Peptides against a protein of PDB entry 7RZF. Designs and how they scored, part 14

Target 1, 358 residues: chain A of PDB entry 7RZF
Amino acid sequence: PFQEEHLKQLYKIVPIKDIRNLYVTFPIPDLQKYYKSNPGHYLGHLIGHEGPGSLLSELKSKGWVNTLVGGQKEGARGFMFFIINVDLTEEGLLHVEDIILHMFQYIQKLRAEGPQEWVFQECKDLNAVAFRFKDKERPRGYTSKIAGILHYYPLEEVLTAEYLLEEFRPDLIEMVLDKLRPENVRVAIVSKSFEGKTDRTEEWYGTQYKQEAIPDEVIKKWQNADLNGKFKLPTKNEFIPTNFEILPLEKEATPYPALIKDTAMSKLWFKQDDKFFLPKACLNFEFFSPFAYVDPLHCNMAYLYLELLKDSLNEYAYAAELAGLSYDLQNTIYGMYLSVKGYNDKQPILLKKIIEKM
Target 2, 358 residues: chain A of PDB entry 7RZF as posed
Amino acid sequence: PFQEEHLKQLYKIVPIKDIRNLYVTFPIPDLQKYYKSNPGHYLGHLIGHEGPGSLLSELKSKGWVNTLVGGQKEGARGFMFFIINVDLTEEGLLHVEDIILHMFQYIQKLRAEGPQEWVFQELKDLNAVAFRFKDKERPRGYTSKIAGILHYYPLEEVLTAEYLLEEFRPDLIEMVLDKLRPENVRVAIVSKSFEGKTDRTEEWYGTQYKQEAIPDEVIKKWQNADLNGKFKLPTKNEFIPTNFEILPLEKEATPYPALIKDTAMSKLWFKQDDKFFLPKANLNFEFFSPFAYVDPLHSNMAYLYLELLKDSLNEYAYAAELAGLSYDLQNTIYGMYLSVKGYNDKQPILLKKIIEKM

## One batch from the design tools (peptide; aimed at target 1 G70 I83)

Design b1_p11_5_s3 (made by RFdiffusion4, then SolubleMPNN; from b1_p11_5, 5 letters changed)
Fold by OpenDDE base, seed 4:
Structure b1_p11_5_s3 (fold): chain B 358 residues (1-358), chain A 11 residues (1-11)
Amino acid sequence: as target 1 above (358 residues)
Amino acid sequence: PEPTLPPVLFL
């Protein structure tokens, strides 16, 4: 267990690769026994969210961070870490204190809103989907994985325990959230900019680093993190599939796409899945415009249009991805291409959102 | 993917 002397520490680490990373870490209790409620996953889902009003959205808007990951990680025996890891821009490397302030503002927002059962239910539903459609691992890999899981879970639950959430435990969420405080923080900054500025070498890998105490004034600044009005809880994920019905193969099912609609303005091909038998579909749209590539101006306008369209869809992209939906938008020499892939149930919702932004 | 923590964070 970390003593007080191990808390409020800053590590400046020299990487081998040219990477810029920030790790904001908190020692937390061992949560393994709480796998049915998984409070660390709940917090990781929210802190790591990429939707509007998320921590990442704000940090991206400032040009400080490219990616964010939040979650629990195993530590040594009897404790875990909660970690917020971000990929830093060059500008973000100069604003680490303010990035961490925003992290604590988001954490303070989570405290103010309290644990949300609907968010837990979404995590539960997402995990249930992931479990239901988990690819059959090869027997050797599967057996090895199961043997590893048996160390942590009862035999009866070993197949499901990694995926199935069963218990909403707001008390445990609050308990973990109470550990996510500036007084408990360990910060690591990974950057080549610390080369020649380190005084220690890590024993296992020879990693060069410097350890510093975080100034009490900085800790106090983070302790006084206010509610930033830009931070909001995510909205409900509309894309989580609930219908997994597989329609029977039609008697006239062709091994190739059949033309089912032929009009002056549209052709439609359809092929039923005859191989995978998953509640998934691929919707592919090719739009033809005689103006799309008629000249360089129209070509550039068509390009800019799709970039703006993609940007306008970013609010849905993450929620769709979490739900096992994806879309793709590309310029073609004849116009544009749209693809929507994944679970078929909520594809019409995503398609509608795309069309509403077009 | 869970980030690989630098071993230094476990020191």
Scores: peptide ipSAE 0.040, ipTM 0.782, DockQ to the pose 0.687
OpenDDE base, seeds 1, 2, 3, 5: peptide ipSAE 0.038, 0.037, 0.038, 0.036; ipTM 0.783, 0.781, 0.774, 0.772

Design b1_p11_5_s4 (made by RFdiffusion4, then SolubleMPNN; from b1_p11_5, 5 letters changed)
Fold by OpenDDE base, seed 1:
Parts: C-alpha cells; sequence; structure tokens
Structure b1_p11_5_s4 (fold): chain B 358 residues (1-358), chain A 11 residues (1-11)
C-alpha cells in the first residue's frame, strides 16, 4: 500500500528508446470482486475515448499529445492502479502540468455529469460482440488462461467474466472517480531529455531517474480544476452491431464474384461468404475519373481531396473501430478506391457518413 | 484504447 510519501511524486525517467511518455497514476482499491460491473473499464472507456469532446481530442488540438490510453492495471496484492498514459510531442513535454490540468478537468466533467447507464450499456454491448466473435485460441494457451482466471471467477462464469457486464453500479464508478484526485497522483515522465539530469538508478534494470515532490502550488492548481466547456461525453455509438444473422448460402452460390449489375455507369460483383460464416462484409468501390491522374496538378488535388476527406471522417473513425468497422480511402491511377469492412449490420450507416462527406 | 503499461516501472 502506498504511504502518503509515495503520493504527489514526479519521476523523470530516461528511456533506452527514443520515446516521450507521460504516465499519470492513481492508486485504487482492488476492483477484481466488481468484475460484473467493472467500474474501471467504464472510466477507461470515457477517459481513453478518442471522439469529439474527449480528453485526447483537446490535447491533440493543442499539438501536445499523439495518443492517449486510460484504464485500470493490476498492482501488487490488494490494490490496483488507474493510469492515464499519453504519447507526448516535443511541445507536449514542455506542457506536462497543463496536460495534467486537462486530465483533471475531464475527470471533473465526469463527476459533474455522473454515471451514465447508456454508456455502461454500450460497454456491455461492445464486450458481448468481442466475446461472441473471439477467435479460436490455441487449446493449450486457452486452457492455461482459463486456469489462471479460475482463481478470480466462479467456474460457471470463467468463460464470460472477462467480457460480460451485468450490473450497472454508479456507486462504484463514483468511488473510483473519488480516487482520481491530485492528492493521490503519481506522475512519471519518460524522455531522453532527462539524460545527465538524473540522480538515481533503479536497482533491477539500471533505469536512470530523478524523483521529486510535486509542488503544493501545482497540486492546488489541479485541485481547483474547473469545468472546461470543450469536454463533452461521447455521443451514442451508432455503429454497434445488433443483428448477427447469417443468411443461408444460396444453392447457386458461385465460388467467384458474380456480375449482378452491369450498366454504362456501374458494374457490381457479389460473392456470398462460403468459408467464414460470419456476420461480416467487405464493400469495395472503385471510382473512375478521367481527371484523377491527367497531370501532376490534378493528381495532387485528388490526393489533397482524400486527405481532407479522411480528416473530415475522423469524428466517426474511432466509434466505427470500437464497433468492429473500418474504412479505407486510397488514390488510384484511375480515380479513387473506397473499402468498408467489418460487421455488416451498421456498414450502411458508415457508408452513408462517408458519402455525405464526399 | 486501454493501457497495457509495463508492470515494472510503477511498482
Amino acid sequence: as target 1 above (358 residues)
Amino acid sequence: STPTLPREMFL
């Protein structure tokens, strides 16, 4: 158990690799017994969200952070950590205090909004999808994993306990949020810029670091984190599949794509899946334009168009990815290629969003 | 995404 002396500490760590990372760590109770409600996953989903109004969206807009990850991690016996980890830009390394202020502003927003049952339901639905379509693991690896899980879960739930959310527990969400405070923070900054500025060496790995107390003024600044109007809860994920029906294989199903539509302006090929039997589809579109590759100017304009289109679709990309949907947009010598892949149920929604931005 | 942080740096 961390004593008070281990809280409000800053660690400056020299990495072997050229990486810039910030770790903001909070000691939390052991949440293993709460696996049916998984309050740490709920908070990790929101804090680690990448959509509009997210913590990452704001930190990216400032050019300080590339990636963000939030969630619970196992500690030693009887406690866990909640960790917010970010990949820092060179500029972000200079603004660590302000980055952490924004983290506390987002956490304050979560306190102000309170626990949302609809967010819990989305986490439940996403986990149910992930469980239902989990790839067949190697028998030995799976057996060893299950044997390890048996220490934490009843036998009847061992197969599902990692994925099934059953109970919405707002009290437990609030309990974990109450631990995410500046007075409980441990900060680690990982950067080569600390080379030659360290005074300690870690005994096991020889990692060079400096430890210092976070100034009381900085802790107070974070304690007084206001509501930042840029932070919003995610919108509902419209891409979560609900229909998993697999259509029967047609008797006349061809082993290759069949031409099912032929017009002056379009050709359509279709192949029913006869191998995987998953509620998934691959939609591939090739667009032909005589102007796409006529000269270097048009080629560069077509490239710029696709980059702008991709940027305009970023608001949906994360929600689609979480729901097991993906898209790809590429320039071709003949025009443009679009691919939409994943669960078939919500592909029309994603395709519509893409077309509306084109 | 959910972090898989290296165990060793923070224990």
Scores: peptide ipSAE 0.010, ipTM 0.546, DockQ to the pose 0.445
OpenDDE base, seeds 2, 3, 4, 5: peptide ipSAE 0.008, 0.006, 0.009, 0.007; ipTM 0.475, 0.479, 0.506, 0.510

Design b1_p11_6 (made by RFdiffusion4)
Pose (drawn by RFdiffusion4):
Structure b1_p11_6 (pose): chain A 358 residues (1-358), chain P 11 residues (1-11)
Amino acid sequence: as target 2 above (358 residues)
Amino acid sequence: SSPSLPSVVFL
């Protein structure tokens, strides 16, 4: 649907709720026919990746961006999109050309070195382990899902869809990586600061927007010279699991969690798993404080402190959320709260690091 | 998360 008359354009949209965002839209051909190499998931794993020396961490280091989501959007049949959607700070709206410039800097940093064998092997291993201990399904919604993807795949791999991968073909990685060029951009800015500046309006919904077609100054400033920032490839993962042993049932087996520790400091509830036999467990905690909800100031500093702890610890723990260990730490009325769940091997390192950062 | 975009982009 994107003919070349309406390419290289930058819209400005006025919202109703106060948000600020930047959408970068590329068009690409259909890659649902390529469901074995999956080049869109490769570029999605290399673009939207938090951690040391990556696209998001540098934009955090210049104070412009809270978070960004990579990957490819799939639309209808016979055509596909690719999106880099970002949200903005107060002075992140002043330097949009520089943000998209850094986006093509990281794309060119990934075009000078291209394919990687160990990233494909690592991602295939992760999907294989994440498929081998695939948990039980709720019978409603699961049959709708496997009847939702029954139209595309044959009868054998109706289940093993986007779980098992056979081959690493760098040609398709290079093909989809070539289609991401600044002659294929469609920038869209959402900001509430364009209240009285909009000529055009939408008939169906009633929203207002613009047409600031990007002059060639900034296009030929985008693709001209792009060496690097301080970017780097992600490093070897250490949260990949290795212990897949189901520990045996002990003498004191109980059907419900029993109180084992009862002190004036803490109490526990424990139950070995009897039904599921998956090498994974969930640990949860609820820390209490009478000072968490005293007045609005003390009920306000709690969200700020806990949010800055999540800010400063996502850079470390995104590899744990990517390997299958997810944690969550948010505030409650009474006190604060913690819940770490996932594979059975790497809970101590993650929970201990959470405490010592806390 | 998943990427998304407004519908005005198709106008």

Design b1_p11_6_s1 (made by RFdiffusion4, then SolubleMPNN; from b1_p11_6, 4 letters changed)
Fold by OpenDDE base, seed 1:
Structure b1_p11_6_s1 (fold): chain B 358 residues (1-358), chain A 11 residues (1-11)
Amino acid sequence: as target 1 above (358 residues)
Amino acid sequence: MKPSFPSVIFL
C-alpha cells in the first residue's frame, strides 16, 4: 500500500512512442469482494462518460484532451487503483493543472448529486445485455480466463460475476468517492517533451522519468474545487434495448433479399436473418441525388454536409454505442449512404434522431 | 470500457 510519502507526487515520464498522456491515480481499497455492486464500474461509467455535460465534453471543448478513460485497475493483493487517463493535445500538455482541477470539479459534482439508482440500473441492464449476447470466444483462451477468475469468484457465479450486477450499494459508491481526493493523488504525465529533463531511470524497462512533489498550493486549489455548472449527470440512455424477441423464420424465406416495396421514389429490400438468430438488424439506406457529384464544388459541399451532420450527431453517438447501436454515414458517387446496425429494438429511435438532423 | 493502462505508470 502507498504510504503518505507516495501521495501528492508528480511523475514526468519519457515514452518510447510519440504519445501525450495524463494519468491521475488514486489508491482505493480492494473492491473485488463487492463485484455484485461494482462501485468502481459505476464511477468509471460516470467519470468516463462522453455525453453532454461530461468531463470529456468540457476538456474537448477547451482543446486539451482527445479521449478519456476512467475506472478501477487491479493493484497488488489488498488494494486497487482508480485511474483517470486522458490523451493530451499539445495545448493540453500546458494545462495539466487545470485539467486535474476539472476532474476534481466533476468528482465534486458526483458527491453533490449523490449515488443514483437509475444509473446503476442502466449499468446493470447494459452488462446483462453484454452477457446474454456475448460472442463465442476461442475455447482455449476462454478456459484459461475462467480458470484464472476462479480464484476470485464462486464456481456458481464464475461465468456471471464479471457482468451481472445485483445490488445497489450507495454506501460503497460514497466510500470510493471519498478516496478520490487531491490528498490521495498520484499524477503521471507521459510526453517526449521531458526528454533530457529527467533525473531517474526505471530499473526494469529503462524508462526515464522525473519525480516531483506536487506543490501544496496546487493541492489546495484542487481541494477547493467548486461546483462547475457545466458538469451534469448523463441523461437516461434511450437506446438500451428492452425487447429481445426474435420473430419466427417465414416459411418462404429466401436466401437473398426480396424486393418488398417498389415505387418511383424508393425501393425496399428485406432479408430475414436465417443464420445468427439475434435480436439485431442492419438498416442500409442509399440516397440518390443528381447534385451530389455533378462537379467538384457539389462534391465538396456534400462532403462538408456529412461532416457537419456527423458532428451534430455526436451527442447520441456515445449513448448509442454503449447500447450496442452504431451508425455510419458516407458519401457515394450517387449521393449518400446511411447504415444503422445493432439491437433492433431501439434502431427506430436512433434512425429518427439521424433523420431529424438531416 | 474497462481501462487498459500501461504497467509503467505504477512507479
Scores: peptide ipSAE 0.016, ipTM 0.602, DockQ to the pose 0.527
OpenDDE base, seeds 2, 3, 4, 5: peptide ipSAE 0.013, 0.013, 0.014, 0.014; ipTM 0.568, 0.573, 0.577, 0.571

Design b1_p11_6_s2 (made by RFdiffusion4, then SolubleMPNN; from b1_p11_6, 4 letters changed)
Fold by OpenDDE base, seed 1:
Structure b1_p11_6_s2 (fold): chain B 358 residues (1-358), chain A 11 residues (1-11)
Amino acid sequence: as target 1 above (358 residues)
Amino acid sequence: MKPSFPSVLFL
């Protein structure tokens, strides 16, 4: 376990690859025994959220961060870490203190709102869907994985323990939030910009680094993190599937798509699934326009239109992805292609959102 | 996805 001398430390690390990363690490208790409530997953879901009012959304709006991941990581026996990792821009590398201030402002927002049972229920539902419709793994890899996790879970629960949430435990969520404080922080900055500025070498990998104490004034700034009014809890995920009914295969089901609608303005082809028997669909739309590729100007305008459309859909993209929905938008020589894939139950909602932005 | 963090962070 880290002693007080190991807290409030800054590590400047030279990578082999050209990468810019920030790691904000908090020592936390071992949460393995709490797998039925999984408070670290709840906090990772919120801190790592990519929707409007999220930590990532604010840090992206400033041009400082490209990606963010939050979650628990296993340590040695009897302790874990909660880690917030961001991919830094060149500008973000200059604003690390402010990035971490925003992390503490978001954590302070989570404390002020308190644990939300509806967020836990969404995590439960998402994990239940992921378990129920889990793809077939290679037997050798799967058996080795299961043999490893038998050290942590009862035999009866070993298949479900990584997925199924059973208990809402607000007390455990608050307990973990109480560890996410500036006085418990370890910061690592990974950048080639530290080359020739390090004074230590790691024994096992030869990684060059510098260790510094974080100044008390910086710790105090983070301790006094205010409620930033830009941070909001996520909205409810409207894309989480609830209906998993599989319609019976039609007696006259053809092995190929059948033309079920033919009009002057549209053709519709349909193929029922006769192979996978999953509550999933693939909707593919080809839009024809005589103007899409008439000349280089119209081609570039059609490209710009799709990039703007994709940008305008970013507010839904993450929530849809979490729910096992995806969309794709492409320019074609004839116009535009749209694909919507995933669980069929909420595809009409996502499709409607796309068409309303078009 | 559980993030795989580099081992170097546990210095």
Scores: peptide ipSAE 0.016, ipTM 0.607, DockQ to the pose 0.563
OpenDDE base, seeds 2, 3, 4, 5: peptide ipSAE 0.013, 0.010, 0.010, 0.009; ipTM 0.574, 0.580, 0.589, 0.583

Design b1_p11_6_s3 (made by RFdiffusion4, then SolubleMPNN; from b1_p11_6, 5 letters changed)
Fold by OpenDDE base, seed 3:
Structure b1_p11_6_s3 (fold): chain B 358 residues (1-358), chain A 11 residues (1-11)
Amino acid sequence: as target 1 above (358 residues)
Amino acid sequence: MEPSVPPVLFL
């Protein structure tokens, strides 16, 4: 386990590839025994959230960060890490201290709101869906994985333990949040901008790095992280499927799409699933406009329209993706293509939101 | 994909 001397450290690392990454790492207790409540997953879900009022949304709005991942990671035996990893812009590389301040502001928001049972329930439901409709893995890989996790879980639970949440444990969520403090931080910045500015070499890979203590004034700045009013808890995910009914195969089900509606303004083709028997559908819409590609101006207007439409839908995209729904919007030479895919139960909700933004 | 944590973070 890291001693106090290993905390409040900054590592400046030179990558081989032109990448800019920030890793904010906290040593945490071993949470393996708490797999039924999985408090690290709860926190990873919120810290890693991409919706409005999220940490990522704010850091993106400043032009500092492209992507964010938050979650627990296995360490050595008897301890874990909680890691917040971001992909930095060139501008974000100049604002690392402020990025980390925003991380602590978001963590402070989570402390102020306290553990939310509804968020746990969403995580539980999402994981239950993921378990129930899990794709077939390659037998060799799956067997090796199961053999590995037999060291950690009861035999009866070995298939479910990584997915099925059973217990809401606000006490454990708070316990992990109490480890996400500036006094417990290890920071790594990965950038080629540190080339020729390092004084150490890592033994195994020859990675050039510099280690520095984080100044006490910076630690205090992060300790005094206030509530940033831009940070909000996510709204309830309306896209989580609850109905998994598979409709019976129609007697006249065709192996190919059949034309079920023909009108002056629309044609509708339908094919029932006769192979997978999943509570999923693919909705595909082709919109035709004689103006979409008539000249360069109209083509650029149609492109700009779709970019604006996609941007206006970003508020739903992440929540939909978490729930196993996706959409795609493309310009065509004839007009526009829309696809909505995933669990059929909430597709009408996503489709409605898309159409309301159009 | 879980980001490969640089080995330096375990030093």
Scores: peptide ipSAE 0.034, ipTM 0.729, DockQ to the pose 0.631
OpenDDE base, seeds 1, 2, 4, 5: peptide ipSAE 0.027, 0.021, 0.030, 0.028; ipTM 0.721, 0.669, 0.725, 0.705

Design b1_p11_6_s4 (made by RFdiffusion4, then SolubleMPNN; from b1_p11_6, 6 letters changed)
Fold by OpenDDE base, seed 2:
Formats: C-alpha cells, sequence, structure tokens
Structure b1_p11_6_s4 (fold): chain B 358 residues (1-358), chain A 11 residues (1-11)
C-alpha cells in the first residue's frame, strides 16, 4: 500500500500517441469482500454520471473535458484504487488544478447529500437486467474469466457476484467517500506537451515522466472545496425496464414483416420475434420530405437540423443508454431515418422525448 | 459498467 510519502504526488507523463488524459487516483481499502453492496460501483455511477448537474456536464460546459470515467480499480491483495479519469481538451490541460477542484466539489456534494438508497436500487436493477439478458460469450473467453474470478468469489456465487447487488450499505459508501480526499490523492497528467520536460524513465516501457510533490497550497485549495451549486444528483432513470414479458407468438406470425397499416400518410410493417424471444424491439421510422434533398442548401440544412436535434437529445441519451436503450438519427435522400432499439418496455418514453424535440 | 481503465502504468 502507498505510504504518506507516495501521496500528494503529481506525475507528468509523455505518451506515444497524441492524447491528453488526467488520472486522479485515491488509495482505498480492499472492497472485494463487499461485492454484495459494491460501494465503489455506487460512487463510480454518480461521479461518472453524464446527465445534467454531473461532474462531466460542468467540465464539458467549460470546454476542459471530453469524457469522464470514475470507479474502483484492483490494486493488489489488501488494497484498491478509486480513479477518476478524464480526456482533456487543450484548454483543459491548462486548468488541471481547477478540474480537480471541481472533482472535490462534486465529492463534497455527495457527502452533503449522503448515500441514496434509490441510486443503489437503480444500480441493482441495471445490473440485474444486465445479468438476466447477458449475451452469449465465446466459451474460451468466458471459461478463462470464470477461472480468474473463482479466486475472489464463492463457487455458488461466481456467476452472480459481478452483477447482483444484495445489500444497501451506506456506511461503506461513506467509508469509501472518506478516502476521496486531497491528502490521499495521486495525480497523473498524460500529454505530449511534457516532451523534453521529464527527468525519469519508466523501467518496463521506457515511458518518460516527471514526478513532483503537489504544493501544500494546492492541497489546501482542494481541501477547502465548497459546494458548487451547479452540481446536482441525477434524477431517477425513467428508462430502466421493469416489464420483461414476452408476448406469445401470434398464430399468423409471418417470417417477414407484414404490412399492418396502410394510409395516405403512413405505412407500418411489423414482425414479431420468432427466434430470440427477448423483451427487446427495434423501431425504425422513415420520414419523407420533398425538401430534404431538393438542392445542396436544403441537404445541408437537413444535416444541420439533425445535428442540432442530436445535441438537444444528449440529456436523455446517457440515461437511456445506461438502461439498454439506444437511438440513431440519419439523413436520407428522402428525409430522415430514426431508429430506437433496446428493451421494449421504455422505448415509448424515449420515442416520445425524441418526437417532442423534433 | 465496470470502468475499463486503460492500462494505467502503475508508477
Amino acid sequence: as target 1 above (358 residues)
Amino acid sequence: MKPTFPRVLFL
């Protein structure tokens, strides 16, 4: 485990690829024994959230960060890490201290709100859905994975332990959250801008880096992180499926899509699933407009419209994707194509939101 | 999702 001398360190790393990344790492206790409550997954879900009032939403609004990932990572026996990783913009590379301040402001918001049982329940439900409807993996990969996880879980639970949450443990969430402090931080910045500014070489890969102590003034600035009023807990995810009923195959079920509605304004084809028997559907819509491709101007306007529509839907996209729903919007020579895919239960909610934004 | 952390160089 890292001792105090290994904490409050900054690493400036030169990558081979032109990438800009920030890693904010916290040593945490070994959470393996707490897999039934998985407090690190709870915190990773909130810190890594992409919705309104999230850490990522605020950092994107400033033009500093493109993507954010938060969660627990295995270390060695007896310790783990919690890592917040962001993809930095060129501007974000200049604001690393302020990005980390915002991370601590969000963490302070999580402390102020306390552990939320409803958030745990959403994580439980999402993981249960992911387990129940897990796709078939290649046997070789699956067997090797199971053999590896047998070192960590009871034989009886080895298939479920990575997915099924059983216990809400607010005490363990608070315990992990108490380790996410500035005095316990290790920071790594990855950028080509450090080329020729490093003094060390990593032994195994030859990676050029510089190690520096983080100034006590910067640590104190992060320790004094206040509540930022822009940070909010996510709203409840309305896209989490609750109905998994598979309707019986109709007696007249055709192997091909049947035309079930024909009108002057619309045609509707339907095919029931006769093969997979999953609580999933694919909704595909073609919208026709004589203006969509009449000239280069209208074609570009139709493109711009769809890009603006996609941008306006970003609020819902993340919550829908977490729940196993997806949509796609494309320009066609005839107009527009919309697809909505995933669990059929909440597809009408996503479809309604798309149509309300159109 | 379990965050697929890139191969973090454990420095």
Scores: peptide ipSAE 0.013, ipTM 0.519, DockQ to the pose 0.377
OpenDDE base, seeds 1, 3, 4, 5: peptide ipSAE 0.008, 0.007, 0.007, 0.000; ipTM 0.539, 0.519, 0.525, 0.370

Design b1_p11_7 (made by RFdiffusion4)
Pose (drawn by RFdiffusion4):
Structure b1_p11_7 (pose): chain A 358 residues (1-358), chain P 11 residues (1-11)
Amino acid sequence: as target 2 above (358 residues)
Amino acid sequence: ASPSLPSVVFL
């Protein structure tokens, strides 16, 4: 649907609720026919990746961006999109050309070195382990899912869809990586600061927007010279699991969690899993404090402190959320709360690091 | 999460 008359354009949209965002839209051909190599997931794993020396961490270091989501959007049949959607700070709206410039800097940093064998082997291993201990399904919604993807795949791999990968073909990685070029951009800015500046309006919904077609100054400033920032490739993962042993049932087997420790400091509830036999467990905690909801100031500093703890610890723990260990730490009325769940091998390192950062 | 687009982008 994107003919070249309406390419290289930058819209400005006025919202109703106060948000600020930047959408970068590329068009690409259909890659649902390539469901074995999956080049869109490769570039999605290399663009939207938090951690040391990556696209998001540098934009956090310049104070412009809270978070960004990579990957490719799939639309209808026979055509596909690719999106880099970002949200903005107060002075992140002033430097949009520089943000998109850094986006093409990281794209060119990934075009000078191109394919990687160990990233494909690592991602294939992760999908294989995440398929081997695939948990049980709720019977409603699961049959709608496997009838939702029954149109595309044959009868043998109706289940093993986007789980098992056979081959690493760098030609398709290079093909989809070439289609990301500044002659193929469609920038869209959402900001509430364009109240009285909009000429055009939408008939169907009634929203207002613009047409600031990007002059060639900034296009030929985008693709001209792009060496690097302080970017790097992600490093070897250490949260990949290795212990897949189901520990045996002990003498004191109980059907419900029993109180084992009762002190004036803490109490526990424990139950060994009897039904599922998956090498994974969930640990949860609820810390209490009478000072958490005393007045609005003390009920306000709790969200700020807990949010800055999540800010300063996502850079470390995104590899744990990517390997299958997910944690969550949010505030409650009474006190604060913690819940770490996932594979059975790497809970101590993650929970201990959470405490010592806490 | 997953990416999204406003509907105005297709106008």

Design b1_p11_7_s1 (made by RFdiffusion4, then SolubleMPNN; from b1_p11_7, 5 letters changed)
Fold by OpenDDE base, seed 1:
Structure b1_p11_7_s1 (fold): chain B 358 residues (1-358), chain A 11 residues (1-11)
Amino acid sequence: as target 1 above (358 residues)
Amino acid sequence: MKPELPRVMFL
């Protein structure tokens, strides 16, 4: 659908809301028929990763970007887009060329490493977990969604097609990566800073914009993107659950938490799930300290400690969240509260990492 | 990876 004249274009767009966004868009083939391998999901998982050595981690370290999303998006009939979208800081708005250079350096790293079957297997396992333990949706919304996707998937697969990966297709991953090139780019920058600097108005919504060709020298800089040694593939996600056993309900199970341990230094309450029957747990810890709230200085020091602790745990937070684990850390008037929630299988691993950072 | 790309107004 896009001809050569539609590529290598920069759009400067004035938003109604006070937002700063960058959209880096690549036209790609229609991947719908490849749903069993989903090469766009594989690339979106890596490009949109938030862990150490990720594109987002580097762009955040420079103070240019707050959030990043990468993935495929439907176009019109017979084509798709791959889009990298970032939320820009005020400083990041001045460094858009360098941000896009880093995107191409990360894409070049993915080409150099080649397709990784273990990454595909993690995506497969995560999606299988999401399918197996999917929450109940409102019937009307769910039926309308299923009716819509029946146009794209066989009837026998319509419930599974958006989730269950079956085939590792490195050839299709490489095919999509080959479309993620500077010569195939469309860039949109969204900022109020373009107010009064636009020359066009969009017909349907009245959106003010300016369209410019990206200079050949800038395209050449992006084409010559080197391997940036700061970019690394993610490590294996240790939080992906593999055990989903649900223990039988005890005959003496109480409707309320029972005190199962009482000592001078600790009390432990336990309640078995008698309602949901999910391979999930909620671990809640209250730590008592006589110093946590004694005066304003100690209160602020306890707050600062928790903020530093949360910052030190950021490396695990994303991988845990992907695997359906979460934690929360709060100051209390008595000390500190910790909660760990999600699939029970890998909760001990996350809890151990939290306690080792404490 | 947040699963939902915002609806980019593709101009």
Scores: peptide ipSAE 0.017, ipTM 0.576, DockQ to the pose 0.349
OpenDDE base, seeds 2, 3, 4, 5: peptide ipSAE 0.012, 0.007, 0.013, 0.013; ipTM 0.539, 0.547, 0.551, 0.545

Design b1_p11_7_s2 (made by RFdiffusion4, then SolubleMPNN; from b1_p11_7, 5 letters changed)
Fold by OpenDDE base, seed 1:
Structure b1_p11_7_s2 (fold): chain B 358 residues (1-358), chain A 11 residues (1-11)
Amino acid sequence: as target 1 above (358 residues)
Amino acid sequence: MKPWLPRVMFL
């Protein structure tokens, strides 16, 4: 485990690839024995959320961060890490201290709100859906994975332990959240901008780096992180499927899509699933417009319209993706293509939101 | 939550 001397350290690392990354790492206790409550997954779900009022939403609004990932990572035996990793913009590389301040403001928001049972229930439901409708894996890879996880889980639970949540443990959530403090931080900044500014070389890979103590004034600034009124807990995910009914195969089911509606303004084809028997659907819409491809100007306007539409849908896209829904919007030579895929139960909700933004 | 792809070896 890291001792106090290994905390409050800043690493400036030179990558081989042109990448800009920030890693904010906290040593945490081993959470493996708490797999039934998985407090690190709860915190990773909130810290790594991409919806309105999230940490990522605020950091994106400032132009500092492209992507964010938060969660637990295995260390050595008997300890773990909680890591927040962001992909930095060029501007974000200049604002690393302020990015980390925003991380601590979000963590302070989580402390002020306390553990939320409804968030745990949402994680439980998402994981239960992921387990129930898990795709078939390649036998060799699956067997090797199961053999590995038998070291961590009871034999009776080995198939379920990575997915099924059973116990809401607010005490364990608070225990992990108490480790996410400035005095317990390790920071790594990865950028080519540190080339020629390093004083150490890593022994195994030859990675050039510099190690510095984080100044006490910076630690104190992060310790005094206030509540930022822009940070909010996510809303409940309306896209989580609850109905998994599979309708019986029709006696007249065709192997190909049948034309079930033909009008001057619309054609509709339908095919029932006769292969997979999953509570999933694929909705595909082709919209025809005589203007979509008439000239280069209209083609670029139709492209710009779809990019603006996608941007306006970003608030729902993440919540839909978590719930196993996806959409796609493309320009065609005839107009526009929309697809909506995933669990059929909540597809009408996502489709309605798309059409209301169009 | 995007799954942690170990893209960078932590020193």
Scores: peptide ipSAE 0.015, ipTM 0.547, DockQ to the pose 0.312
OpenDDE base, seeds 2, 3, 4, 5: peptide ipSAE 0.006, 0.007, 0.005, 0.000; ipTM 0.520, 0.514, 0.469, 0.411

